# Designs tried in a protein design run: peptides against a protein of PDB entry 5JXT. Part 118

Target 1, 319 residues: chain A of PDB entry 5JXT
Amino acid sequence: SLLPKKEINVYIGMSEMQVKWYQKILEKDIDAVNGAGGKRESKTRLLNIVMQLRKCCNHPYLFEGAEPGPPYTTDEHLIYNAGKMVVLDKLLKRIQKQGSRVLIFSQMSRLLDILEDYCVFRGYKYCRIDGSTAHEDRIAAIDEYNKPGSDKFIFLLTTRAGGLGINLTTADIVILYDSDWNPQADLQAMDRAHRIGQTKQVVVYRFVTDNAIEEKVLERAAQKLRLDQLVIQQGRAQVAAKAAANKDELLSMIQHGAEKVFQTKGAFGTMAEKGSQLDDDDIDAILQAGETRTKELNARYEKLGIDDLQKFTSESAYE

## One batch from the design tools (peptide; made by RFdiffusion4, then SolubleMPNN)

Design b2_p18_7_s2 (from b2_p18_7, 10 letters changed)
Fold by OpenDDE base, seed 1:
Structure b2_p18_7_s2 (fold): chain B 319 residues (1-319), chain A 18 residues (1-18)
Amino acid sequence: as target 1 above (319 residues)
Amino acid sequence: MTARQKEREERQRALEEA
């Protein structure tokens, strides 16, 4: 029988470089961040800030002029300049030693470009599929990954491209490097490994930048998922969950952790203490803390009814 | 375009010319 998947949110501090770029993004639009634009602030401007902050949470090298050089190199700086890469690098070593194979999902094809360079640098054999991958090349990549005795350890996928009904049950680990605004897209990605034909326990690691916009993206996705489940269960077709964040929700998301980011000199959390020198015990501590926070997050939403979830989408705009 | 994107495009061109 297919075992239930385990899902663990992995809360990761920003690197020093990420903090600097996160500050720079907020400072550039400080009037919008402070709500000084009021009713005149465009939803488009707030959405752009959200997208830049999410890029920063993924990797600072997604910005023009962020990568140090010339000369430009693929080296350890690709890892230590992003908290998610530091954790990923340690986690992949553990996953490989366990004889597991891993799917890595992102919303950003440009992040997959960084992850390819990382795979080459570490000597990891990989496959890649994104939204630009031709149908034939997609089939070839899937077949190469799934073949008996495949040397391919990692499959790099954009979440949307990976969601298209493919079978990747030859992997047992899923890393969501970032999250979709639609939790169903992430579920569809997980279901590439968590299907009939899977023989192992599927474990999903969802990377979340701590004290940043990604926590609010996660909360909103969890609210939506619970609401979708309750609507299906109660047959209330009329609860058109306002699919698009309003301006106040976007502003609240941008403001989340912003003050602490401005006050921070250097990196956050375990990234400040150890940076790239994380050991196996540090990874275990991060995973254990993540498992606890994941249970707490789920427990908050399990108790909420449809009316409470609809109100909470309005009240989370005032905290 | 990021520096890394330029390097990828250069590597891809070098592979297509070989």
Scores: peptide ipSAE 0.286, ipTM 0.816, DockQ to the pose 0.069
Fold by OpenDDE base, seed 3:
Structure b2_p18_7_s2 (fold): chain B 319 residues (1-319), chain A 18 residues (1-18)
Amino acid sequence: as target 1 above (319 residues)
Amino acid sequence: MTARQKEREERQRALEEA
């Protein structure tokens, strides 16, 4: 029988470089961030800020002029300048030692480019599929990954490309490096490993930058997922359509943790304490804390009815 | 274009010219 997925949100502090770039993004549009633009501030401008903050949470090198150099190199700086890379680096070592194989999903093909450079730097054998990958090359990559005795440890995928009905049950670990605005896209990605033919316990690690916009992206995704489930159960098709973030929701998401980010000198959380020197005990502590916070998040939304979830999308702009 | 993107394009060109 297929074992249920174990899903764990992994809450990760920003590196010092991420904090600096997160501050710069907020400062550039400070009037919009403070809501001073009022009714005149465009939803498009807020969406652009959200996109830049999400890029920062993924990796600072997604920005022009962020990477240190010249010379420009692939080295340890690729890891320590992004909290998610620090955790990923330690987690992948553990996953490999356990004889597991891993799917890594992102929304951003340019992040997959960074992850490819990382894989080469660490000597991890990988496959890649994104939106630009030709159909024949996708088949070849899947077959190369799934073949008996494949030496490919990692599969790098964009969430949308990985959602296309492929079978990757030869992997038992899924890392969502970032989250889709549509929680169904992430579920479809997870279900590439968690499907008929899987023989292992599938574990899903969802990376979430702590004290940043990604916590609110996650909360919104969890709320939407619960709403979708209740709509299916109650047959109320009309409720699902209101899921586009309004202006006030986007503003609240941008403001989340912004004050603490402005006050922070250096890195956040475990990144401030240990930086790139995380050990196995630090990873266990992060995973345990993540499992607790994941249960709390799920328990919050499980108690809510359709009407409460609809109100919460409107009232979470005020709490 | 990021420095890393430029380096990737340079590496790709070098592989196509070889």
Scores: peptide ipSAE 0.296, ipTM 0.825, DockQ to the pose 0.071
Fold by OpenDDE base, seed 5:
Structure b2_p18_7_s2 (fold): chain B 319 residues (1-319), chain A 18 residues (1-18)
Amino acid sequence: as target 1 above (319 residues)
Amino acid sequence: MTARQKEREERQRALEEA
């Protein structure tokens, strides 16, 4: 029988470089971040800020002029300048040692470019597909990854391209490097490994930048997923989940952790304490803390009814 | 366009010309 998948949110501190770039993004649009734009602030402007903050949470080199150089090199700076890369680098070593194979999903093809250069730098054999990959090349990459005795350790996928019904049950680990606004897209990504034909326990690691916008993206996705489940169970098809965040919701998401980011002179959490020198005990502590916070997050939304879940108040999750 | 993206495009062109 197929074992239930285990999902763990991995809460990761920003690197010093990420904090500096996160501050710079907020400062550039400080009037919008403070709500000073009032009724005239466009939803498009707030969505643009959200997208820049999410890029920062993924990797600062997604911005022009962020990468150190000249000379431009693929080296350790590619890892230590992003908290998610530091944790990924340690996790991949463990995953490889245990004889597992891994799918890495992102919303951003440009992040997959960074991950590809990282794979080359570490000597990890990989496959890649994204939205631009030709149909024939997708088939070839899937077949190369799935073949018996394949030496391909990593599959790099955009979440939407990986969602296309493909079978990747030759992998047992899924890393969601970032989250989709639609939790169903992430479920569809997990279901590439968690299908009939899987023989191992599938483990899903969802990377979440701590004290940043990604916590609010995760909370909103969890709320929507619970609402979708309750609507299906109750047969109430008419409960149109308000699909799009309103301006006030977007503003609250942008403001989350902003004050603490402005007060921070270095990195966050374990990134401040250890930086790139995370050991096996530090990773175990991050995973254990993540498992606890994941259970707490799920338990919070499991207690809410349809009417409570329809009210997106960042505050109503604390009553 | 980032420096890394430019370098990637240059590498891709060099592979297509070889």
Scores: peptide ipSAE 0.293, ipTM 0.820, DockQ to the pose 0.068
Fold by OpenDDE base, seed 2:
Structure b2_p18_7_s2 (fold): chain B 319 residues (1-319), chain A 18 residues (1-18)
Amino acid sequence: as target 1 above (319 residues)
Amino acid sequence: MTARQKEREERQRALEEA
């Protein structure tokens, strides 16, 4: 029988470089961040800020002029300059040692470019699929990954490209490097490994930058998922959960952790304490804390009815 | 375009020309 998947949110502090770039993004649009634009602030401007902050949470090298050089090389700086890469690098070593195989999903093909260079640098054998991958190349990559005795450890996928009905049950670990605004897209990605033919316990690690916009992206996704589940269960198909965040929701998301980011003169959390020198005990602590916070997050939304979940999407718009 | 993106495009061109 297929075992239930285990999902763990992995809360990760920003590197010092991420904090600096996060500050720079907020400062560039400080009037919008402070809500000083009022009713005149465009939803497009707020969406752009959100996208830049999400890029920062993924990797600072997604910005022009962020990568140190010349010379421009793939080295340890690719890892220590992004909190998610520090955790990923340690986690992948553990996953490999366990004889597991891993799917890594991102919303950003440009992040997959960084992850590809990282895989080459670490000597990890990988496959890649994104939204630009030709149909034939996609089939070839899937077949190469799934073949008996495949040496391919990692599959790099964009969440949308991975969502397209493929079977990847030869992997038992799923890393969501970032989250989709639509929790169903992430579920569809997980279901590539968590499907008929899976023989192992599927574990899903969802990376979430702590004290940043990604916590609010996660909370909103969890709320929406619970609402969608309750709507299906109650047969209330007419409660189309407004898929798009309003301006006030976007502003609240942008403001989340911004003050603490401005006050910070270095890295956050475990990244401040250990930097790139995370050991196995630090990873265990991060995973344990993540499992606890995941249970708390789920328990928060499981207690809410449809009306409460709808109010939370509306009251964050009226305060 | 980031420096890394330029380097990737240069590597890709070199693979297509070989």
Scores: peptide ipSAE 0.298, ipTM 0.826, DockQ to the pose 0.070

Design b2_p18_7_s3 (from b2_p18_7, 9 letters changed)
Fold by OpenDDE base, seed 5:
Structure b2_p18_7_s3 (fold): chain B 319 residues (1-319), chain A 18 residues (1-18)
Amino acid sequence: as target 1 above (319 residues)
Amino acid sequence: MTPRQREREERQRRLEEE
């Protein structure tokens, strides 16, 4: 029988470079961030800020002029300049040593370009699929990854392209490098490994930048998932979770952790203490803290009814 | 085209030539 998947949110501090870029994004649109734009601030402007903050949480080299160069090099700076890469780098070593194989999902094809450079730099054999990958090339990549005795350790996928019904049960680890606004897209990604034909315990690591917009993206996704589940269970077809965040929700998400980001000089959390020098004990501590926070997050939404979840904005989760 | 995109295309071309 298929074992239940284990899901762990991995809360990761920003690198110093991420903090600096996060500050710059907020400062550029400070009037919008402070809500001073009132009714004049466009929803489009707030969505653009959200998109830039999410890019920052993934990797600062997603911004023009952020990467050191020319010359452009693939080296340790690709890792230590992004908190998620620091954790990924340590986690992949552990996963490989355990004889596991891993799917890595992102919303951003440009992040997969960074992850390809990282794979080459570390000598990890990989496959890649994104939204631009031709149908024949997708089949070839899947077959190459799934073949008996495949030497491909990593499969890099965009969440939407990877969600397209493919079987990747030859992997037992799933890393969601970022989260989709629609939790069903992430579930569909997980279900590439967590499917009939899987023989191992599937473990899902969801990377979440701590004290940043990604916590609110996660909370909103968890709220939506619980609401969708309750609507299905209660037969209340009219209770569609709002597909798009409203203006006030977007503003609240942008403001989350912004004050602490402005006050911070250097990196956050474990990235400030250890940076790229994380050891196995530091990773175990991050995973344990993540498992606790994941249980707490789930427990908050499990207690809520449909009416509570419809009114529930991420700010009321602390009462 | 980013430097990374160029390097990716160069890697892909090399893999297609092997």
Scores: peptide ipSAE 0.101, ipTM 0.725, DockQ to the pose 0.110
Fold by OpenDDE base, seed 3:
Structure b2_p18_7_s3 (fold): chain B 319 residues (1-319), chain A 18 residues (1-18)
Amino acid sequence: as target 1 above (319 residues)
Amino acid sequence: MTPRQREREERQRRLEEE
């Protein structure tokens, strides 16, 4: 029988560089961040801020002029300048020692570019698929990864490209490096490993930048997923509102943790205390805290009915 | 080109020259 997947949100502090770039993004559009534009503020402007903040949560080198250089080099700075990379680096070492194989999903092909450089730097053998990968190359990459005795440890995928019905049950670990706005896209990604033919316990690690916009992206995704489940269960197909975030929701998401980010001169949490020097005990503490917060998040939305979940979306329906 | 794109192209070129 297929074991239920374990899903753990991994809450990760920003590096010092991420804090600096997060501040810079907020400061550039401070009037929009403070809501000073009111009804005149463009939804497109807020969406652009959200996208920049999400890039910052993934890696500061997604911005032009962020990477140190010239010369440009792949070195430890690629890891320590992003909290998610620090945790990923330690987690992958543990996963490999356990004899597991891992799928890493992101929304951002440019982040997969960073992850490829990281894989080469650490000597991890990998496969890659994104939205630009030719059909033949996609089949070849899947076959190379799934072959008996494959030396490919990591599969790098964009969430949407990985969602295309492929079987990757030769992996037992899934890392969602970032989250899709559509929680169904992330589920479809997990279902590449969590499918008939899987022989191991599938574990899903969802990376979430703590005290940042990604917490609100996750909360919104969890709310939407619960709503979708309840709508299906109750046969209320009409309630599947096109849940595009309204301006006020986007503004609230942008403002989340912004004050604390402005007050912070260094890194956050374990990134401030240890930086890249995380040990196995630090990873265990992060995972345990993540399991607790994951249970709390799920319990919050499990108690809500359709009407309660809709109130958060329906303030968007009457304007 | 981002600096990383240049580094990738240089790395790919080196791998094709070996």
Scores: peptide ipSAE 0.149, ipTM 0.746, DockQ to the pose 0.117
Fold by OpenDDE base, seed 1:
Structure b2_p18_7_s3 (fold): chain B 319 residues (1-319), chain A 18 residues (1-18)
Amino acid sequence: as target 1 above (319 residues)
Amino acid sequence: MTPRQREREERQRRLEEE
């Protein structure tokens, strides 16, 4: 029988470089961030800020002029300049020692380019599929990954491209490097490994930048998932229509953690304490804290009814 | 275009020329 998947949110502090770029994004649009634009603030402007903040949470090198150089090199700076890369680098070493194989999903093909360079730099053999991958090349990559005795450790996928009906049950670990606005897209990605033919316990690590917009993206995705479940159970199809964040929701998401980010002169959390020098105990602590916060998040939304789940609970930007 | 995008396009061109 297929074992239930274990899902753990991995809350990761920003690197010093991420904090600087996050500050720069907020400062560039400070009037919008402060809500000073009022009714005049365009939803498009807020969506653009959200997109830039999500890029920052993934990797600062997604911005033009962020990468140090010339010369441009693939080296340790690719890792230590992004909190998610620091955790990923340690986690992958552990996973490999366990004899597991990994699917890594992202919304951003440009992040997969960084992850591809990282795989080459670390000597990890990988496959890749994104939205631009030809159909034949997708089949070839899947077959190469799934072949008996495959030396491919990692499969790099965009969440939507990897969601398309493929079987990757030869992997038992799923890393969601970022989250989709639609929690069903992430579930479909997990179901590539968590499917008939899987013989191992599937573990899903969802990376979430702590004290940043990604926490609110995650909360909104959890809220939506619970709402979708209740709507299906109660037969209330009319409720599903508010799928798009309003301006106030977007503003609240942008404001979340912004003050703490402005006050921060270095990195956040474990990234400030140890940076790239995370050990196995630090990873265990991050995973344990993540498991606790994951249970708390789920428990929060499990108690809510449809009417409560329709209200975006903006917990204050200052908590 | 990011430096990494340029480097990827250059790698891809080299692989297509081999």
Scores: peptide ipSAE 0.149, ipTM 0.739, DockQ to the pose 0.121
Fold by OpenDDE base, seed 4:
Structure b2_p18_7_s3 (fold): chain B 319 residues (1-319), chain A 18 residues (1-18)
Amino acid sequence: as target 1 above (319 residues)
Amino acid sequence: MTPRQREREERQRRLEEE
């Protein structure tokens, strides 16, 4: 029988470089971040800030002029300059030693480009699919990954490209490197491994940059998912969950953790203490803390009714 | 295109020309 999937949010501190770039993004649009743009602040401007902050949470090298060089190199700096890469690098070593195979999902094809360079640098054999991959090449990559005795350890996918109903039950680990605004897209990605034909316990690691916009992206996704579930259960099809964030919601998301980011000198959390020198005990501590916070997050939204979940009040999440 | 993407494309072209 298919075992229930285990989902763990992995809360990851920013590297020193990510903190610097996160500060720079906020400073560039400080008037918008402070809400000084008033009613004239375009939703498009706020969405652009959100997208830049999410890029920073993924990898600072998504910005022009962030990567050290020329010459550009694929080396340890690709890892230690992004908190998610530091955790990924340690986690993949553990996953490989366990004889597991892994799907890595991102919203950003440009992050998959970084992850390909990382895979080559570490000697990880991989497949890739994104939105630009031709249909024939998608089939070929899936077949190569799923073949008996495949030497491909990693499958790199954009979340939307992974949503195409493909079977990847030959993987038992799913890493969501970032989250979709639509929690159903992430569920569809998980369901590529967590499907009929899976023989192992599927474990999903959702990477979340701690004290940053990604916590609010996650909270919003969890709220929406719970609302969608309750609407289905109650037959209240008329509760169209407002799919699009309003301006005030976007502003609140941008402001989340901004003060602490400005006050921070260096990296956050475990990244400040050990940087790239994380050991197996540090990973276990991060995963255990993540499992606790995941349970707390779920318990928060499970207590909320439809009316409470429709009220996007920042206040009801902290009482 | 990032500088890394440009260098990657240049590396791929070099590998296809060898």
Scores: peptide ipSAE 0.152, ipTM 0.755, DockQ to the pose 0.067

